# Peptides against a protein of PDB entry 5HOI, part 210

Target 1, 351 residues: chain A of PDB entry 5HOI
Amino acid sequence: FRYMPFSPAGTPFGFTDRRYLTMNEVGYVSTVKNSEQYSITVSFFDVGRFREYHFEDLFGYDLCFLNEKGTLFGQSKTGQIQYRPHDSIHSNWTKIIPLQAGERITSVAATPVRVIVGTSLGYFRSFNQFGVPFAVEKTSPIVALTAQNYRVFSVHYSQFHGLSYSLSELGTSSKRYYKRECPLPMSLPNINSDMKKDANLDYYNFNPMGIKSLFFSSYGDPCIFGSDNTLLLLSKWRSPEESKWLPILDSNMEIWKMSGGKETTDIHVWPLALAYDTLNCILVKGKHIWPEFPLPLPSEMEIRMPVFVKSKLLEENKAILNKKNEIGADTEAEEGEEDKEIQIPVSMAAE

## One batch from the design tools (peptide; made by RFdiffusion4, then SolubleMPNN)

Design b1_p21_7_s3 (from b1_p21_7, 11 letters changed)
Fold by OpenDDE base, seed 1:
Structure b1_p21_7_s3 (fold): chain B 351 residues (1-351), chain A 21 residues (1-21)
Amino acid sequence: as target 1 above (351 residues)
Amino acid sequence: SEFVPPPYKPDDPEMVKLIQS
């Protein structure tokens, strides 16, 4: 296993000179190779609230986190981080994170009040929004971070224990854990099934964990979207005993339903955020599972528990069609290709 | 707040068109 720099919804270069460093509900950060340099652009979905800006990157930032107040950049190998407020009233700041031999920054996160740096050796470093350090903690190796306000959702990886997660609150004087290195029931990419397409190999070389994104919902619940295209939400995390991961959306199932029960292989959900009951996402059409350039407009997908079995729905629809054909044999009614909309039974409202 | 899954709503007609196109 190789620890790679992770940013939420970041894309690989592939065969191009450009990629997204990160994207979420606020906007998207792109980088373009320009000889030995990079040009970074910070773009926003709300163009009325924010102004797009760009700068030359001499360091080759490979980590990014965007929030409503600024953008955090990081260089995984050198340990350089830079915070750039969107508002010019506040100054940019740069810091070098001390790294041991072979240590990498694996993820960075920023809120309006905290900056977090996670490493391949499991150093968890916390700062305020001005880069003043609070603490350094040693954890299991960090592979992904996100943060909202004072809360941090961290994903850890051990070769012996697999994926784990922590949920913590970074107060002024202390770190509180709601969850500490608990098992994360996310499926890892299956090399033998998922990598049969060369296009997926490039992505999994970029992101070996297959974590497309992780974020906090608008309600402050930790969310993760893996290679299985299932959105997991951590429910009841305030109660240690009652906390559970809920599969709140199987995006492959939703795409299948929306396609009228056709197997599609060229439409992909790219997660941005969860707002209330809707997944904000990019619908990607094409060979690559990640968005290319230009970025499509965001779409909203309603969250739905994966309670339906495709095989049962197909059997029920065949049984309905066979009954219609047995009754309809006596009337020469014109072959209107009634679009075979799969009627999803309303009755599977969750108990 | 307990997470209660929203009731099943119809799919977004624009999203359905985009997927079927």
Scores: peptide ipSAE 0.014, ipTM 0.446, DockQ to the pose 0.642
Fold by OpenDDE base, seed 2:
Formats: structure tokens, C-alpha cells, sequence
Structure b1_p21_7_s3 (fold): chain B 351 residues (1-351), chain A 21 residues (1-21)
């Protein structure tokens, strides 16, 4: 296993000279390879609130986190980080994170008040928004980070224990844990089954954990979207005994419903954020499970716990079709291969 | 009766107040 740099909703280069370093509800950060240099563009969905900007990257930033106040960049191998406020009133700052031999920065996160750096050896480093360090903690190896305000959602990986997560609050004086290295009930990508499609190999080489994104909901709940395309939300995280991961959306099921019950292999959900009861996402059409260039417009997908089994819906529809054919047997109506769309009950069509 | 999933209830009442404000 190799620890790779992770950024929320980051994409691989694939066969192209460009990729997204990160994307979320605020915007998207792209990098273009120009010989030995990179050109980074920070773009925003709200073009009235924010101005797009670009700069030349001489370091080859492979980590990124975007928030409403700035962008954090990181270089996984060198340990260099840069914070760039969107507002020109605030100065950019750079810092080198000390790394041991073979250590990598695996993830970075930034809020308007905190900067967090996680490493492959499990060093958790916290800073304020000006790069002043608070603490260094040794945890299990960090594979992903996100943060909102003072809260940090961290994903850890151990060869012995698999995936775990922590939920912590970075106060001014102390770190509080709501959850500390608790089991994360996420399936790892099955290399043998999922990698049979060449298009997935490049993605899993880029992101071995298959975590497409992780974020906090608008309500402050930790969310994670894995390779199974299921959105998990951590409910009741304030109550350690009552806390549960809820599968609030099976995006493959929703795409299957939207297709009239046809198995589609060319439509993919790319998660951005959870706003209220809607997943903000990119609907990707094509061979790659990630968005290419140009970025499609964001779409909203209503969250729905998976309560339906595809097999039962198919059996019920077959039974309805068979009953219609038994009643219709007296009219010599031509065998037009009408692609009979599965009538999903109107109560489940989005108004 | 179709199982209607319970409406999403945020675990952060402070964030709910911030959004409703």
C-alpha cells in the first residue's frame, strides 16, 4: 500500500496535462502542467462574490483545500504548504512542514480559522489561519482531512485495523475529541473487481482509498463519499454511544432510477457538498468517473436513504408487464420494441 | 406504506441556527 496525497474531490491527470486539485461548493482549483511548471487557477461558482485568480506553481502542489476565505496548497513530498487568501488584504504565507524520511503530507485542510496538515506517519499538525502552530499530535496514519470552522474530520488507515475516523474540535487552548479513531464502516475499493475497467485503474492509483470526497454538511455533520458511490453521514456525533453512519444517498440507485431502471455505465456522481437535504455534485458523463475539462455545471441530488431493492422493483415491474400482456393478448398490436421505461411511483419523482 | 425515510435532522443545532439566521 502507498499513501497518496488526498484532496477533496481531486481528480487525476489521466492522459491529460490538467486536473482538478480540489473542488467543493465554493469552487474548483485546477492545475495545468506546463513543461516543468504548473499553472494553478482558483475558480469559483459564485462569480459575483469571488474573482478567479491564477498563479505559476514552481513546487508542483499536489494537495489543495478550498474554503470561502482562501486556498491551502501543499506539496506531499517536500512538505511545503502555502495559504492564499482570496482577499488581497491578507498576505499569502508559506511554511515547510518537517517530514521524516519517507513521510508524506497525505492531506491538508483549511478553514477561515485553522490550517490542518496530516501525514502518512500520522502526524496531525494544527495551525491558525496565519500559519502559527498550535500543536503536533501523533495519530494513526492520516489519509484524508476536512474541516469546518474549528472542527476537523480525519480519516485514518492502519494495515492492522483498516479505516478509522476522528472528529475533533480545535479550540484555542485544547483539542476536544467527539470521536477518536473509531471504526469507519466504509468498504475499500476491491482491486480485483473494480479495476477490471481500465478507466478505474488510473483513479485507484491516484486515490487508493476510493474516497471521492469528504466534507461537513451545511448542518455541520461529517460526510464521506466512497468508491461505492454511497454518501455516508455521521449522525448523533455529540453522543458517542448513539453516533451512527447513515447511508443517506446511494447515488448509483438514484442514477438507476433516473435512467428508468436501465443500467448506465457512463453516468457518474462526483460529490461537492451536502447543502441541507441536497447533494451538490457534478454529473459526469463519459468513461472516467471524474469530471474532465470544462467542468460541467453543478447539479443537486436529493438525499434519500436506500429503502428500495433493485431486484424487487424489477420483479414488481415484470409482474405488472406480465399482467398487461395477459390482458392485451386479444389485440394483434405490432411487436414494436418499445423500451418500456420502469414506471417509478410518482411519489419518488422529484417535484 | 412506502418507508419514507425520516427527514434529515442535523446533529449541530448551532449550525442550524447560523443557517436560519
Amino acid sequence: as target 1 above (351 residues)
Amino acid sequence: SEFVPPPYKPDDPEMVKLIQS
Scores: peptide ipSAE 0.019, ipTM 0.458, DockQ to the pose 0.038
Fold by OpenDDE base, seed 3:
Structure b1_p21_7_s3 (fold): chain B 351 residues (1-351), chain A 21 residues (1-21)
Amino acid sequence: as target 1 above (351 residues)
Amino acid sequence: SEFVPPPYKPDDPEMVKLIQS
């Protein structure tokens, strides 16, 4: 197994000179190869609130985290990190993270108050927004990080135990755990099903865990979106015994519903954020499961518990059609092949 | 009265157009 640098909703280069380093509800960070250099652009969805900016990257940053106050960059092999505030009031800062032989930075996260660096050896390094270190902790190998305010959601990988997660709060004096290396019930990419399309092989080589993104909801709940295209939300995390992962959206099911029950293989959900009851996402049309250039406009998808079975909905629709045909036998109405929309019952919103 | 579920309306009309196109 090789630890790869992870950034939320980051895309591979594929056959192109460009990729997204990260994207979320705030915006998107792109990098373009220019010979031995990279040009990085930080773009925003709210163009009234933020101004797009670019810079030349001589280091080849392969890690990124975007928030409302700045962008954190990292180089997985050299251990270099750079924080760039969006405003001109605060200065950029650079730091070298000490790495052991074979150690890599695997993920970085930044909030307005904290910077977090996770490594392939499980070093969890915390800093303030100015790059002043708080602590170094040894955990299981870190594969992904996200953070909101003082809270950190970390995903860990062990060859023996698979995926685990931690939820912690980085106070001024101490780290509090709400969850510490608990099992994460997320499916890993299935090599036999997911890699049959050559276009997906490039993605899983870039991101072997298949974690498309992880974020905190607007309510501050940890969310993760895996290779199965299911959004998982950690409910009741404040109560260790009551905490559970909720599958709040099967995006493949929602795409199937919106297509009128047609099997679509060329539409993909790319997760950005969860705001209240809506998944902010990019709809990707094409062979690749990730967005290309230019970036499509974000779309909103209402969260729905996957309580419906496709087979049952198809049987119910056939039964409705058969009843209509039995009643309609006496009128020569030219029912053209109208695309008979599947009437789907309103899913109960997750209470 | 049989509960006729309201027809599923996709929340984003632009999403629908993109998926049906």
Scores: peptide ipSAE 0.015, ipTM 0.462, DockQ to the pose 0.163
Fold by OpenDDE base, seed 4:
Structure b1_p21_7_s3 (fold): chain B 351 residues (1-351), chain A 21 residues (1-21)
Amino acid sequence: as target 1 above (351 residues)
Amino acid sequence: SEFVPPPYKPDDPEMVKLIQS
């Protein structure tokens, strides 16, 4: 297993010179290879609120997190991080995270008030938005981070224990845990089934955990979208004993319904955010499970608990079709009986 | 607020059209 740099909804280069470093409800960050340099563009969906900007990246940033106030960049090998506010009022800042031999930054997150860095050795580093450090904590190896306001959702991986998650709040004086390294019931990519298509191999080499994205919902609930294309939401996380992961959307099932019950292999959901009752996502058409260039417009997918079984829906649809055919046959049979010429019997004119 | 799953609604007809196109 290799710890790879993870960013929410980040895409691989594949066979191209370009990829998305991250994307969410705010926008998307792209990077283009130019010899030994990279050109980074920070683009926004709300073009009225934000202005697209670009810069030359001499460091080869492979980690990114976008929020409404700025963009955090990281270089997994060197430990360099850069925060770039969108507004010119605040200065950019750069820091080097000290890394041990073989340690990598695996994920970064930023909110308007916090910057978080997670590493392959499980160093959890917290900063304010100006890069002032708060704390360093040793956890299980961090593979993914997201944050909203003061809350951090972290995913951890151990070769011995598999996937775990933590939910914490980074106050001014202390870190509070709501959940600390609890088991994460997310399916890992199945190498034998999912890698049958060369297009998927590139993705799993880029992201071995198959975590397409993780975010907080608009209600502040942790969400994760894995390789199984199921959106998991952590419900009741304030109640330690009642907290559970809810599969709030099977996107493969929804695509299957929307296609009229056909197995589609060329439509893929790429998650951005959960706003209220809708998954903001990119609908990707093609061989690759990730969006290419240009980025399609975001789509909204209504969340639904996966209560339906494909077999039952197919049986019900067959029963409806059979009833329509029976009604159609009965109507054609009734119309076909009216056209039988009533042979008026000629006979009774005797007398 | 805690998340409460919404009741089942019909599929978005525009998204259905986009997938069927």
Scores: peptide ipSAE 0.018, ipTM 0.477, DockQ to the pose 0.433

Design b1_p21_7_s4 (from b1_p21_7, 11 letters changed)
Fold by OpenDDE base, seed 3:
Structure b1_p21_7_s4 (fold): chain B 351 residues (1-351), chain A 21 residues (1-21)
Amino acid sequence: as target 1 above (351 residues)
Amino acid sequence: SEFVPPPYKPDNPEMVKRIQE
């Protein structure tokens, strides 16, 4: 196992000179390799609210977190971090995070009020938006971070215990835990099944946990989207005994419905954010499960708990077809091999 | 009756106020 730098919805270079460092509902950050340098562009979906900007990166930033007020960059090996406000009123700042031998920054997160750095040794470092340190805590090894306001959702990995998560609030004087290193019921990538497609090998080498993204919903609930393409939401996190992960969307099932029940292997959901009851995502067409360049326009997908089983829908459609054939037996109409679209129940069809 | 999944309800009533402001 190797700790890799993680950023929400970040993409690998693959065979290209460019990748997305991160993307979410605010925008997308790209980097292009130019010899020994990188050119970073911070782009936004709301072009009326924000202006795209770029800069030359001499450090090779491999970590990124975008929010409505600025972009946090990090270099996993050197420990350098940079915060760049979108507004010119506030100055950029740079800091070096002290790393032990073999330690890596594995994830970074930023809100308008907090900066968080997580490491492969489980150092959790918190700062204000100006890079002033609050605390250093030792946790299990951190593999992913996201944050909203004062809240932090952290994913941890242990070779013995697998994935765990914490949900914490970073007040002015103390850290409060709502959840502390609780088991995360997310499947790790199945190397034997998922790696049979060469295109997936590059992705899992880039992101061995298969966490495509993690974010807080618009309602402030922790969300995670794994390699199984299921959106998990942490419900009732304020009540430790009642808190549970809800599978609120099976994106593979939704793609299957959208295709009229055809098995598609060339359409992929790339998660950005959860706004109310809609997953903001990129619909990726092609061999790679991640978006390439140019970035497609974001799409919305309604959240639906996976209550229905594909097999049952296929059986119901076969039963409808058999009834039609029993009634239609008297008319020798040459029903050609029309691609019989599966009638998806209206309650399951996207309107 | 088809099982209509209950609409997602926010666990965070404080954030709902900030989006409406």
Scores: peptide ipSAE 0.022, ipTM 0.513, DockQ to the pose 0.038
Fold by OpenDDE base, seed 2:
Structure b1_p21_7_s4 (fold): chain B 351 residues (1-351), chain A 21 residues (1-21)
Amino acid sequence: as target 1 above (351 residues)
Amino acid sequence: SEFVPPPYKPDNPEMVKRIQE
């Protein structure tokens, strides 16, 4: 296993000179290789509220976090971080995070009030929005971070214990834990099953944990979207005894439904955010599971707990077809069996 | 009866108030 720099919804270069460093509901950050340099562009979905900007990156930033007030960049090997406000009122600042030999920054997060840096040795570093340090804490190795306001959702990896998560609040005087290194019930990518498609190998080399994104919902609930394309939401996190991960969307099931029950291999959900009851996402069409250039417009996918079993829907559809064939015995129309769309119950289509 | 999944109930009532205000 190798610790790789993680950013929410970040894409690999693949065979191209460009990638997305991060994307979410606010916008997307792209980087282009220009010989020995990189050109970074910060783009926004709300073009009326924000102005796109670009700059030359001499450091090769491989970590990014975008919020409504600014963009945090990081370089995983050198420990350099840069915060760039979107407005010109506040100055950019740069800081070097001290790294031990072999230590990497694995993830960064930023809110309008906090900057968080996580490392492969489990150093959790917190700052204010001006880069003033609050604390350094030693945790299990950090593989992913997201933050909203004062809250931080961190994913940890141990070779002995697998994936864990923490949910914390970074007050002015103290850190409060709601959850501290609790087991995360997310499967790691299986190299032997999931990597049979060459296009997936490049992605899992870029992101070995298979975490496509993690975010807080608009309601402030921690969300994670893994390699299984299931959106998990942490429910009851304020009540330690009642807290559970809910599979609130199986995006593979939703794509299968939208396709009339046909197995599709060329449509992929790329998660951005959870706004109320809708997953804001990019519908990726093509060979790669990640968006390419240009970025498609975001789509909304309604959250639905996966209650349906594909096998039962297929059996019910076969039973409907058999009944139609028993009634239709007098009309010799050999309409080929292959194109019969699964009738998804109208209740599931109108939600 | 088709199982209608229960509507999402946010666990952050403080944030819900801020979105409704």
Scores: peptide ipSAE 0.021, ipTM 0.519, DockQ to the pose 0.037
Fold by OpenDDE base, seed 1:
Structure b1_p21_7_s4 (fold): chain B 351 residues (1-351), chain A 21 residues (1-21)
Amino acid sequence: as target 1 above (351 residues)
Amino acid sequence: SEFVPPPYKPDNPEMVKRIQE
């Protein structure tokens, strides 16, 4: 198994000279290969609040995290990190993270108040926004990080135990755990099914965990979007005994509904953020499950618990069609394109 | 407040249109 550098919603190069290092609700960071160098561009969705900027990258940053105040970059092999505030008022800073032989930075996260570095050996390193270190903790190997304010959502991997997660708060004097290396009920990529599509092989070589993104919701709940295209939200995380992962959106099911119940293989949800009751995402059209260049405009997908099973909806629709055909057998009425509107059953009232 | 998933709402007409186009 290889620990790969992870960034939220980052894309592979594939056969191109360019990729997205990260993207979220704030914007997107792209990198372009220029011989032995890289040109990095930090772009924003709100062009009224933020000014796009670019710089030459001589280090080959392969880790990135974007927030409303700045961008954190990292180089997984060298241990170099750079924080670049969006505002020119604050200086950029660079630091080398000490790495052991074979250790890699696997993920980085930044908030306006914290910088977090996770490694393949499970070193969790915390800093303030100015790169002043707080602590070094040894955890299980870190594969993904996100952070909001003082809270950190970390995903860990063990070859023996699979995926786990932690939810912690990085106060001024201490780290508090709400959850510590608890099982993460996310499906790993199925090599036998998902890898049969050549277009997916490049993605899973880039991201072997299939974690497309992880973020905190606008309400501060940890969210993760895996290879199964299901958005999981951690509910009741303040109550350890009551905490549960909720499948709040099956994006494949929602695409299937929006297509009028047609199987689509060329539309993909690329997650950015969860704002209230909507998944902010890129709708990707094409063979690749990730967005290419230029980046499509973000779309909003309403969150819906997958209460309906596709097979039942198809059986019900077939039963309705069969009843119509039994009643309609006496009238030579033209084959009008009956809009196969999937009758989504009315709101199951929570009885 | 605990996150309560919203009730099933109608599909976003703009997204439906973008998928059908």
Scores: peptide ipSAE 0.005, ipTM 0.355, DockQ to the pose 0.621
Fold by OpenDDE base, seed 4:
Structure b1_p21_7_s4 (fold): chain B 351 residues (1-351), chain A 21 residues (1-21)
Amino acid sequence: as target 1 above (351 residues)
Amino acid sequence: SEFVPPPYKPDNPEMVKRIQE
């Protein structure tokens, strides 16, 4: 196993010279390889609120986190980080994170008030938005980070214990844990099933944990979207005994519904954020499970717990079709059985 | 009884207040 740099909704280069370093509800950060350097562009969905900007990257930043106030960049091998405010009022700052031999920065996160750096050895480093350090903590190896305001959601990996998560608050004086290295009930990518398509091999080489994105909801609940394309939300995280992961959306089920019950293998959900009751996402059409260039417009997908079993929906639709055929036996329209769109009951669209 | 999934209730009442203000 190799610790790879993780950024929320980051994409691999694949066979191209370009990739997304990160994307979320604010925008998307792209990098283009130009010989020995990279050109980075920070783009926004709200073009009225933000102005796109670009710069030359001489360091080869492979980590990124975008927020409403700025962009954090990191270089996993050198330990260099840079924060770039979107406004011209605040100055850019650069720091070098001290790394041990073989240590890598695995993830970075930034809020308007905090900067967080996580490493393959489990060093958790916290800073303010100006890069002033608060603390260094040793945790289990960090594989992913996200943050909202003062809260940090971290994912950890141990070869012996698998995936765990922490939820912490970075106050001015101390770090508080709501959850500390608790088991994360997320399935790892299944090499034998998911790698049958060569197009997916490149993605799992880039992201061996299969974590497509990690974010806080608009309500401040930790969310994770894994290789199974299920959105998990951590509910009741303030109550240690009541806290649970909720599968609030099976995006494969929603795509299957949208396709009229046909197995579609060319449409993929790429998660950006959870706003209220809707997953903001990119609907990716093609062979790759990640968005290419140009980026499609974001789509909204209503969150729905996967209560429905495909087999039951198929049986119910067969039963409805059989009843319609028994009632409609007098009208000779032998229109071929194969292409009948599964009528999703309207009641399932209103709940 | 069809299992109606309970509507998502955010566990963060402080953030809900800030969005409603």
Scores: peptide ipSAE 0.022, ipTM 0.516, DockQ to the pose 0.038

